# Designs tried in a protein design run: peptides against a protein of PDB entry 3EFO. Part 81

Target 1, 262 residues: chain A of PDB entry 3EFO
Amino acid sequence: SQLADLYKSCETDALINFFAKSAFKAVLHQPLKVIREILVNQTAHMLACYRKNCASPSAASQLILPDSMKVLPVYMNCLLKNCVLLSRPEISTDERAYQRQLVMTMGVADSQLFFYPQLLPIHTLDVKSTMLPAAVRCSESRLSEEGIFLLANGLHMFLWLGVSSPPELIQGIFNVPSFAHINTDMTLLPEVGNPYSQQLRMIMGIIQQKRPYSMKLTIVKQREQPEMVFRQFLVEDKGLYGGSSYVDFLCCVHKEICQLLN

## One batch from the design tools (peptide; made by RFdiffusion4, then SolubleMPNN)

Design b2_p8_8_s1 (from b2_p8_8, 4 letters changed)
Fold by OpenDDE base, seed 5:
Structure b2_p8_8_s1 (fold): chain B 262 residues (1-262), chain A 8 residues (1-8)
Amino acid sequence: as target 1 above (262 residues)
Amino acid sequence: PLEVLIED
């Protein structure tokens, strides 16, 4: 059907960009609560239409997503949890205005990365491979105390180190003997010169490539205070200011779809 | 619990 073809051709990244800019424009003349409700409603309506007209028969307990929109909910939740759309006194007007203007000028690729960061397991690097490590979902559940992860959203870059990250990797990256010796005030990795260090630098370079802004590197140690900032970029988890986890958002969307169809 | 299904 024509409708089925429409869903198959859907570009979710472009759609998110559109929704983001539309919502951020609406902030100027509509209450934030209304904007958030509209975004949720739009998400539910699109998916309800798919379920009604395109999807295979399924149980009511199931949420059906077309492949083209498989990441729509998670991106939408990220949008909803952005500081521009949150009514929290902890968020300054300046920060809200700044991020609003940033997104208003972002292209599709930029906004995609901005709303859902890349999270790469650096501790799994194969120095003999030319492939980048596969990104993992942006959730604490994907981190490990033994791991080292690189996170980037086009504006910021974080190198997160677990408390039990391998000393050999720490030595390879920082040229220090242990986790405790890592200086988190540094914004550049040292030129250690080993294959692992070089590959990490290469990865960082690839991530930075074609991004309009130079991403400052922040070194983050697990269980230290700056980790709290890092955790805000784990967008699938519950936000600091009451934003829903991805799982909870899915449930919310599902319920609304059911309400629309019943 | 909610089950998410992806269709082609």
Scores: peptide ipSAE 0.448, ipTM 0.934, DockQ to the pose 0.904
Fold by OpenDDE base, seed 2:
Structure b2_p8_8_s1 (fold): chain B 262 residues (1-262), chain A 8 residues (1-8)
Amino acid sequence: as target 1 above (262 residues)
Amino acid sequence: PLEVLIED
C-alpha cells in the first residue's frame, strides 16, 4: 500500500532532525511542557497510524515499530531529554541557548550523532582489523568495569575506563602502569606508538572526520566525579532532570498509542 | 514488560 511504502521509506534520522529544529524553534513562543507533549503525541500518532493501517495484528502488550522507525522512540526520547526542552533551574539559560543554536544549524547526520552518541567498546579492538568496533547502546548497562569505551556525540569525546580495565591496555594507551596513574586532566592521548594506540587514534580520527566541531577529549575514570558528566550521555538511561529512560519512554509511547486506537 | 516488535 501507499502508506506502507511511506513507512518503509521513512528516514528516521531526518525526521528527528526536523522534530528537533521544530521544537527548538517552538521554544520561542510555546511553553516547554506543550512542546514536549506535542513531540510525544507526534510520535504516538505516527506509530498508531502504522499499527492501525500497516502493522500485522498483534497483542495489546506489544509495541509495533516499522523497521525504518525502529530507533524513532529512542531518538525522540533523547530529544525530549535535551536541555533545551527542560526547564529545570539547574540548566542555565546560556546552555539552552547554546545547544538550541547548535541544533538549529545541524544537518541530519550531525543531529543524529548529537542526540544519540556512539559508544564503542575499544577494549575489544582488533589492531589488525580495519573495522571499527560495533557500537553498543548508550546505557550504563552496556559498560563493564573491565572495559574501555569511547563515546562521541559530535561535540564531545569521552574515553571511559573501567576500574578494572586491563592494565596492558592502559599501558598501551597511556603509557602508564595502572589505572591510578592515568591523568584525567589530559585532553590528548600520548603517542605511544604501539599498534593499539595507533588504532585507537585512528578510530578517534575517523569519528572526528567530517564533524563540524573539533571534539574535545575527556578521559573519564569510572567512579570518579567526572564520570557523572559522562553518564549524562548514556541517553538510554534515566535523565538527570526528570527525563525518562528509553524503556520508560517506550511504555509511555505504547500507552498513548493504545489510547489513540482504543 | 513491554514487548517490542519490529516489522519490515
Scores: peptide ipSAE 0.457, ipTM 0.935, DockQ to the pose 0.883
Fold by OpenDDE base, seed 4:
Structure b2_p8_8_s1 (fold): chain B 262 residues (1-262), chain A 8 residues (1-8)
Amino acid sequence: as target 1 above (262 residues)
Amino acid sequence: PLEVLIED
């Protein structure tokens, strides 16, 4: 059917970009609550339509997503949790305006990265490989106290270090003997010159390539205060300012779909 | 527990 073909050809990243820009434009004229409701409703309607017209028969307790839209909910939730759409006094007008304007000018690829950061387990780097490590889901559950992770969203770059990060890697990256010796005030990695350091720098360079903005590097130690900022970019987790986790959002969407179909 | 099915 035409609908089936439509869903198969759906480009979720483009769709999210569209929704983001539409929502961020609407912020000027509509209450945030209404905008959020519209976004959720649209998500539910699209998926309900799929369920009704395209999906294979399945239990009502199951959420069915076409493959092309398998990441739609998570991105939509990320959009909903963006500061532009959050009604929190902690978020300054300037910050809201800034991010709004940024997204309004973002291309599809930029907005995709912006809403869902890349989180790379760099502690698993193969120094002989030029391939980027496979990204992990942006959730605390995917972090490891023994790990070192690089997070990038096109605007910010974070190097997160677990409290039990391997000393050899710490030395390789920072040329210091231990986690405690890492200076988190630095915005540049030292030129250590070993293969691991070089590989990390290369990866950072690749991530920075073709991005419209220069990403400032923030070094974050686990269990230190600045980690809170980092954790805000773990977009699948519950947001600091009341945003839902990905799992909770899925449940929400599922319920709304059921309401539409029943 | 919500089950998510991905269809091609």
Scores: peptide ipSAE 0.447, ipTM 0.933, DockQ to the pose 0.871
Fold by OpenDDE base, seed 3:
Structure b2_p8_8_s1 (fold): chain B 262 residues (1-262), chain A 8 residues (1-8)
Amino acid sequence: as target 1 above (262 residues)
Amino acid sequence: PLEVLIED
């Protein structure tokens, strides 16, 4: 059917870019609460239409997503949790204005990365491979105390170190003997010169490639204060200021769809 | 519990 073909051809990344820019434009003349409601409703309506007209028969307990939109909900939740759309006094007007302007000028690829960061398990690097490690979902549940992770969203880059990170990797990256010796005030990795260090630097370079802004590197130790900032980019988790986890958002969307169809 | 299905 024509409608089925439409869903199959949907470019979710472009759609998210559109919703983001539309919402961030609307903040100038609409209440934030209304904007958030519209975004949720639009998401629900799109998926309700799919369920009604295109989806296979399913139980009420199931949320059905077309493959083309499998990441639509998570990106929409990220958009909803962006500081521009939050009515919290802890968020300064300047921060809202800054992020609003950033997104308003972003292309599709930029906004995709901005709303959902890359989280790469660096501790799994194969020094003989030129391929990037497979990204993991942006959630604390995907971190490991024994792991080292690189996070990037096009604006910021973080190197997160678990408290039990392997000393050999720490030595390889920082040329220091232990986790305790790592200086988190540094914004550049030392050029140690070993294969692991070289590959990490290569990966960082690839991530930086074709991005409109230079990403400053922040070194983060697990359980230290700066980790709080890092955790804000674990976008599938519950937000600091009351934003829903991805799982909770899925439930919310499902409920809305059911209300629309039943 | 919510079950999520992805359809092609």
Scores: peptide ipSAE 0.450, ipTM 0.933, DockQ to the pose 0.902

Design b2_p8_8_s2 (from b2_p8_8, 4 letters changed)
Fold by OpenDDE base, seed 5:
Structure b2_p8_8_s2 (fold): chain B 262 residues (1-262), chain A 8 residues (1-8)
Amino acid sequence: as target 1 above (262 residues)
Amino acid sequence: SLEILIEE
């Protein structure tokens, strides 16, 4: 059917870009609460339509997503949790204006990375491979105290170090003997020159390639105060300002779909 | 519990 073909050809990244720009335009003349409700409703309606007209028969307890939209909910939740759409007094007008303007000028690829960062397990690097490590989900559950992770969203780059990260890797990256010796005030990695350091720098370079902005590097130690900033980019977790986790959002969407179809 | 099903 034409409708089935439409869902198969859907470009979720383009949809998110569209929804983001539409919502960020709407903030100029509509209440934030209304905008958020519209976004959730649109998500639910799209998926309800699929379930009604395209999906195979399934249990009511299941949330059915077409493959083309398998990441739609997570991106939508990220959009909803953006500071531009939050009504918290802690968020300054300047910050809202800044991020609004950024997104309004972003292409599809830019907004995709902006809303859902890349989180790479650097501690698993194979120095003999030229391939990037596979990204993991942006959640604290995917981190490990023994690990080192690189996070990038097109504007910021974070190097997160677990409290039990391997001393040999710390030595390889920072040329210091232990976690405690790492200076988190640095914004550039030292030129250590070993294969691991070189590969990490290469990866960082690849991530930076074709991005419109130079990403500032922030070194983050687990359990230190600056980690709080880093955790805001773990977008699948519950937000600091009351935003839903990905799991909670999925449940919300599912309930709304059921209400639409019953 | 919510189950997610991905369809092609």
Scores: peptide ipSAE 0.433, ipTM 0.931, DockQ to the pose 0.912
Fold by OpenDDE base, seed 4:
Structure b2_p8_8_s2 (fold): chain B 262 residues (1-262), chain A 8 residues (1-8)
Amino acid sequence: as target 1 above (262 residues)
Amino acid sequence: SLEILIEE
């Protein structure tokens, strides 16, 4: 059907970009609560329409997503959890204004990365490969105390180090003997010169390529205070300021879909 | 116990 074809051809990243800009524009004249409700409602309506008109018969307990929109909920949740749409006094007006303006000027690719960061397990790097490591889901559950992860959202870059990160990797990256010796005040990786260091730097360079902003590097040690900032970018987890986890959001959307169809 | 089904 024509509608089915529409869903198949849907570009979720473009849709999220549109929703983001629309919502961020609406912030100027509508209450945040209303904007959030509209976004959730729109998400539910789109998916309800799919279920009603396009989806194969399935149990009511199932959330049915077309493949083209398989990441729509997670991105939508990320949008909802953005500081611009959060009604928290802890978030300054300047920060909201800043991020609002940033997103308003972002292209589709930029906004995609902005809302859902790349989280790369660099501890698994193959120094002989020029390929980026496969990104993992932005959740604490995907981190490892033994791992080292690079997170980038187009504006910020974090190098997260597990408390049990391999000393050899620490030595390779920082030229220090242990986790405890890593200086988290560094904004640049040292020029160690070994293959692993070079590969990491190359990866960082690739990530930085064609991004409109230079991403500042922040070194983050697990269980240290600055990790809290890093955790905010684990967008599938529950937000610090009341945002839902991805799982919770899925449940919310599912319930709303059911309400629309029943 | 939410089940997610992705359809192509």
Scores: peptide ipSAE 0.440, ipTM 0.932, DockQ to the pose 0.865
Fold by OpenDDE base, seed 3:
Structure b2_p8_8_s2 (fold): chain B 262 residues (1-262), chain A 8 residues (1-8)
Amino acid sequence: as target 1 above (262 residues)
Amino acid sequence: SLEILIEE
């Protein structure tokens, strides 16, 4: 059917870009609450239509997603949790205005990365490989105290270090003997010159490629104050200002779909 | 209890 073909050919990244720009335009003349409701409703309606007309028979307890839209909910949740759409006094008008303008000028690829960062487990690097490590889901549950992770969203880059990260890797990256010796005030990695350091720098370079903005590097130690900022980019977790986790959002969307169909 | 099913 034409409808089934439509869902199969859906470009979710383009939809997210469209929804983001539409919502961020709407903030100028509509209440934030209304905008958020519209976004949730639109998500639910699209998926309800799929379930009704295209999906295989399924139990009520199941949330059915076409493959083309498998990441739609997570991106929509990220959009909903963006400071531009949050009604919290802790978020300054300047910050909202800044991020709004950024997104309004972003292409599809840029907005995708912006809303859902890359989180790379660089402690697993194979120094003989030219491939980037596979990204993990942006959640604290995917971090490890023994790990080192690189996060990038096109605007910011973070190097997160677990409290038990291997001293040999710390030495390789920073040329210091231990976690405690790492200076988190630096915005550039030292040129240590060993294979691990070189590969990390290469990865950072690849991530920076084709991005419209230069990403400043922030080094973050686990359990230190700056980690709080880093954790805001773990977009699948519950937001600092009351935003839903991805799991909670999925449940919300599922309920809305059921209400539409039943 | 929510089960997610991805259809190809």
Scores: peptide ipSAE 0.439, ipTM 0.932, DockQ to the pose 0.865
Fold by OpenDDE base, seed 2:
Structure b2_p8_8_s2 (fold): chain B 262 residues (1-262), chain A 8 residues (1-8)
Amino acid sequence: as target 1 above (262 residues)
Amino acid sequence: SLEILIEE
């Protein structure tokens, strides 16, 4: 059917870009609450339409997503959790204005990365491989105290270090004996010169390529104060300022879909 | 928990 074909051809990243720009434009003349509701409604309506007209019959307990939209909910939740759409007083007007302007000028690829960062397990690097590590979901549950992760959203780059990250990797990356010796004030990795360091630098370079902004590197130690900032980019987790976790949002969307169809 | 089904 034409409708089925439409869903199959849907480009979720482009859709999110559209929704983001539309919403961020709307903040100038509509209440934030209304904008958020519209976004949720639009999400629910699109998926409800799919369920009604395209999806195979399934249990009411299931949330059915077409493959093309399998990441729609998570991106939508990220959009909803963006400071531009939050009315919390802790968020400055300047910050909202800044991010609003940024997104309004972003292309599809930029906004995709912006709303859902890349989170790469650096501790799993194969120095002989030309491939980037597979990204993991942006959630604390995907981190490990033994791990080292690189997070990038096109504007910021974080190197997160678990408290139990391997000393050999610490040595390889920072040329220091241990986790405790890492200076988190630095914004550049030292050129240690070993294969692991070179590979990491290469990865960072790849991530930086074709990005409109130079990403500042922030070194983050687990359980230190700056980690709080880092965790805000774990977008699938519950937001600091009232935003839902991805799981909670899925439930919300599912509920609304059911309401639309029942 | 919510069950997610992804269809082709």
Scores: peptide ipSAE 0.431, ipTM 0.930, DockQ to the pose 0.845

Design b2_p8_8_s3 (from b2_p8_8, 4 letters changed)
Fold by OpenDDE base, seed 4:
Structure b2_p8_8_s3 (fold): chain B 262 residues (1-262), chain A 8 residues (1-8)
Amino acid sequence: as target 1 above (262 residues)
Amino acid sequence: SLSILYED
């Protein structure tokens, strides 16, 4: 059907870009609560329409997503959890204004990365490969105390180090003997010169390529205070300021879909 | 516990 074809051809990243800009424009004249409700409602309506008109028969207890929209909910949740749409006094007006303006000017690719960061397990790097490591889901559950992860969202870059990060990797990256010796005040990686360091720097360079903003590097040690900032970018987890986890959001969307169809 | 089905 024409509708089925529409869903198959849907570009979720473009849709999220549209929703983001629409919502961020609406912030100027509509209450945040209303905007959030509209976004959730739109998400539910799109998926309800799919279920009603396009989806194969399935149990009502099952959430059905067209493949083209498999990441729509997670991105939508990320949008909802953005500081621009959060009604928290802890978020300054300037910060909201800043991020609002940033997103309003972002292209599809930029906004995609902005809302859902790349989280790369760099401890698994193959120094002989020019390929980026496969990104993992932005959740604490995907981190490892033994791992080192690079997170980038187009504006910020974090190098997260597990408390049990391999000393050899620490030595390779920072030229220090242990986790405790890493200086987290660094904004640049040292020029160690070994293959691993060079590969990491190359990866960082690739990530930075063709991004409109220079991403400042922040070194983050697990269980140190600055990790809290890093954790905010684990967008599938529950937000610090009341945002839902991805799982909770899926449940919410599912319930709303059921309400629409029953 | 939520079951998700992905369709082409």
Scores: peptide ipSAE 0.440, ipTM 0.922, DockQ to the pose 0.815
Fold by OpenDDE base, seed 2:
Structure b2_p8_8_s3 (fold): chain B 262 residues (1-262), chain A 8 residues (1-8)
Amino acid sequence: as target 1 above (262 residues)
Amino acid sequence: SLSILYED
């Protein structure tokens, strides 16, 4: 069917870009609450339409996503959790204005990365491989105290170090004996010159390539104060200012779909 | 946890 074909051809990243720009334009003349509701409703309506017209019969308790939209909910939740759409007083008007302007000028690829960062397990690097590590979901549950992770969203880059990250990797990356010796004030990695360091730098370079902004590197130690900032980019977790986790959002969307169809 | 079905 034409509708089925439409869903198969759907480009979720482009859709999110559209929704983001539409919403961020709307903030100038509509209440934030209304905008958020519209976004959720649009998400629910699209998926409800799919369920009604395209999806195979399934239990009402199951959320059905076309493959092309498998990441629609998570991106939508990220959009909803963006400071531009939040009315919390802790968020400055300047910050909202800044991010609004940024997104309004972003292409599809930029907004995709912006709303859902890459989170790479650097501790798993194969220095002999030309491939980047597979990204993991942006959630604290995907981190490990033994791990080292690189997070990038096109504007910021974080290197997160678990408290139990391997000393040999610490030495390889920072040329210091231990986690405790890492200087988190630095914004550049030292050129240690070993294969691991070179590989990491290469990865960072790849991530930086074709990005419109130079990403400042922030070194983050687990359980230190700056980690709080880093955790805000773990977008599948609960937001600091009332945003839902991805799981909660899925439930919300599912509920709305059911309401639309029942 | 919510059950999710992905369809092609």
Scores: peptide ipSAE 0.429, ipTM 0.920, DockQ to the pose 0.791
Fold by OpenDDE base, seed 5:
Structure b2_p8_8_s3 (fold): chain B 262 residues (1-262), chain A 8 residues (1-8)
Amino acid sequence: as target 1 above (262 residues)
Amino acid sequence: SLSILYED
């Protein structure tokens, strides 16, 4: 059917860009609560329409997503949790205005990365491979105390180190003997010159390529105070200011779909 | 508890 073809051809990244710009424009004349409700409703309506007209028969307890929209809910939740759409007193007007203007000028690729960061397991690097490590989901559940992860969202870059990260990797990256010796005030990695260091620098370079802004590097140690800033970019988790986890959002969307169809 | 099905 034409409708089925439409869903198959759907570009989720383009939709998120559209929804983001639409919502961020609307903040000028609509209450934030209303905007958030509209976004949730739009998500539910699109998926309800799919379930009604295109999806294979299944139990009502099951959430059905077309493949083209498999990441729509997570991106939508990220949008909903953006500071521009939050009315928290901790968020300054200047910060909201700044991020609003940033997104209003972003292309599809930029907004995709902005709302859902890349999180790369650096500790698993194969120095003999030219391939980038596969990104993992942006959740604390994907981190490990033994791991080292690189996070980037087009504006910021973080190198997160677990408390039990391998000393040999620490030596390879920072040229220091242990986790405790890492200086988190640095914004540049040293030129150690070993294959692991070079590969990490290469990866960072690739991530920086074709991005309109130079990403500042922040070194983050697990369980240190600055880690709290890093955790805000684990967008699938519960937000600092009460924003939903991805799982909770899925449940919310599913309930809304059921209400629309019954 | 929510089951998700991906299609096409």
Scores: peptide ipSAE 0.437, ipTM 0.922, DockQ to the pose 0.796
Fold by OpenDDE base, seed 3:
Structure b2_p8_8_s3 (fold): chain B 262 residues (1-262), chain A 8 residues (1-8)
Amino acid sequence: as target 1 above (262 residues)
Amino acid sequence: SLSILYED
């Protein structure tokens, strides 16, 4: 059917870009609550239509996503949790205005990365490989006290260090003997010159490629104050200002779909 | 409890 073909050909990244720009335009003349409700409803309606007209028969307890939209809910949740759409007084008008303007000018690829960062487990690097490590889901559950992770969203870059990160890797990256010796005030990695350091720098370079903005590096130690900022980019977790986790959002969307179809 | 089904 034409409808089935439409879902198969769906470009979720383009949809997210469209929804983001539409919502961020709407904030100028509509209440934030209304905008958020519209976004949730639109998500539910698209998926309800799929379930009704295209999906295989399934239990009511199941949420059915076409493969083309497998990441639609997570990106929509990220959009909903963006400071531009939040009504918290802790978020300054300037910050909202800044992020709004940024997104309004972003292309599809840029907005995708902006809403859902890359989180790379660099402690698993194979120094003999030119491939980037596979990204993990942006959640605290994917971090490890023994790990080192690089996060990038096109605007910011973070190097997160677990409290038990291997001293040999710390030495390789920073040329210091231990976690405690790492200076988190630096915005550039030292040129240590060993294979691990070189590969990390290469990865950072690749991530920076084709991005419209230069990403400043922030080094973050686990359990130190700056980690709080880093954790805001773990977009699948519950937001600082009451935004839903991805799991909670999925449940919400599922309920809305059921309401539409029953 | 939520079960997610992905379809091609």
Scores: peptide ipSAE 0.443, ipTM 0.923, DockQ to the pose 0.901

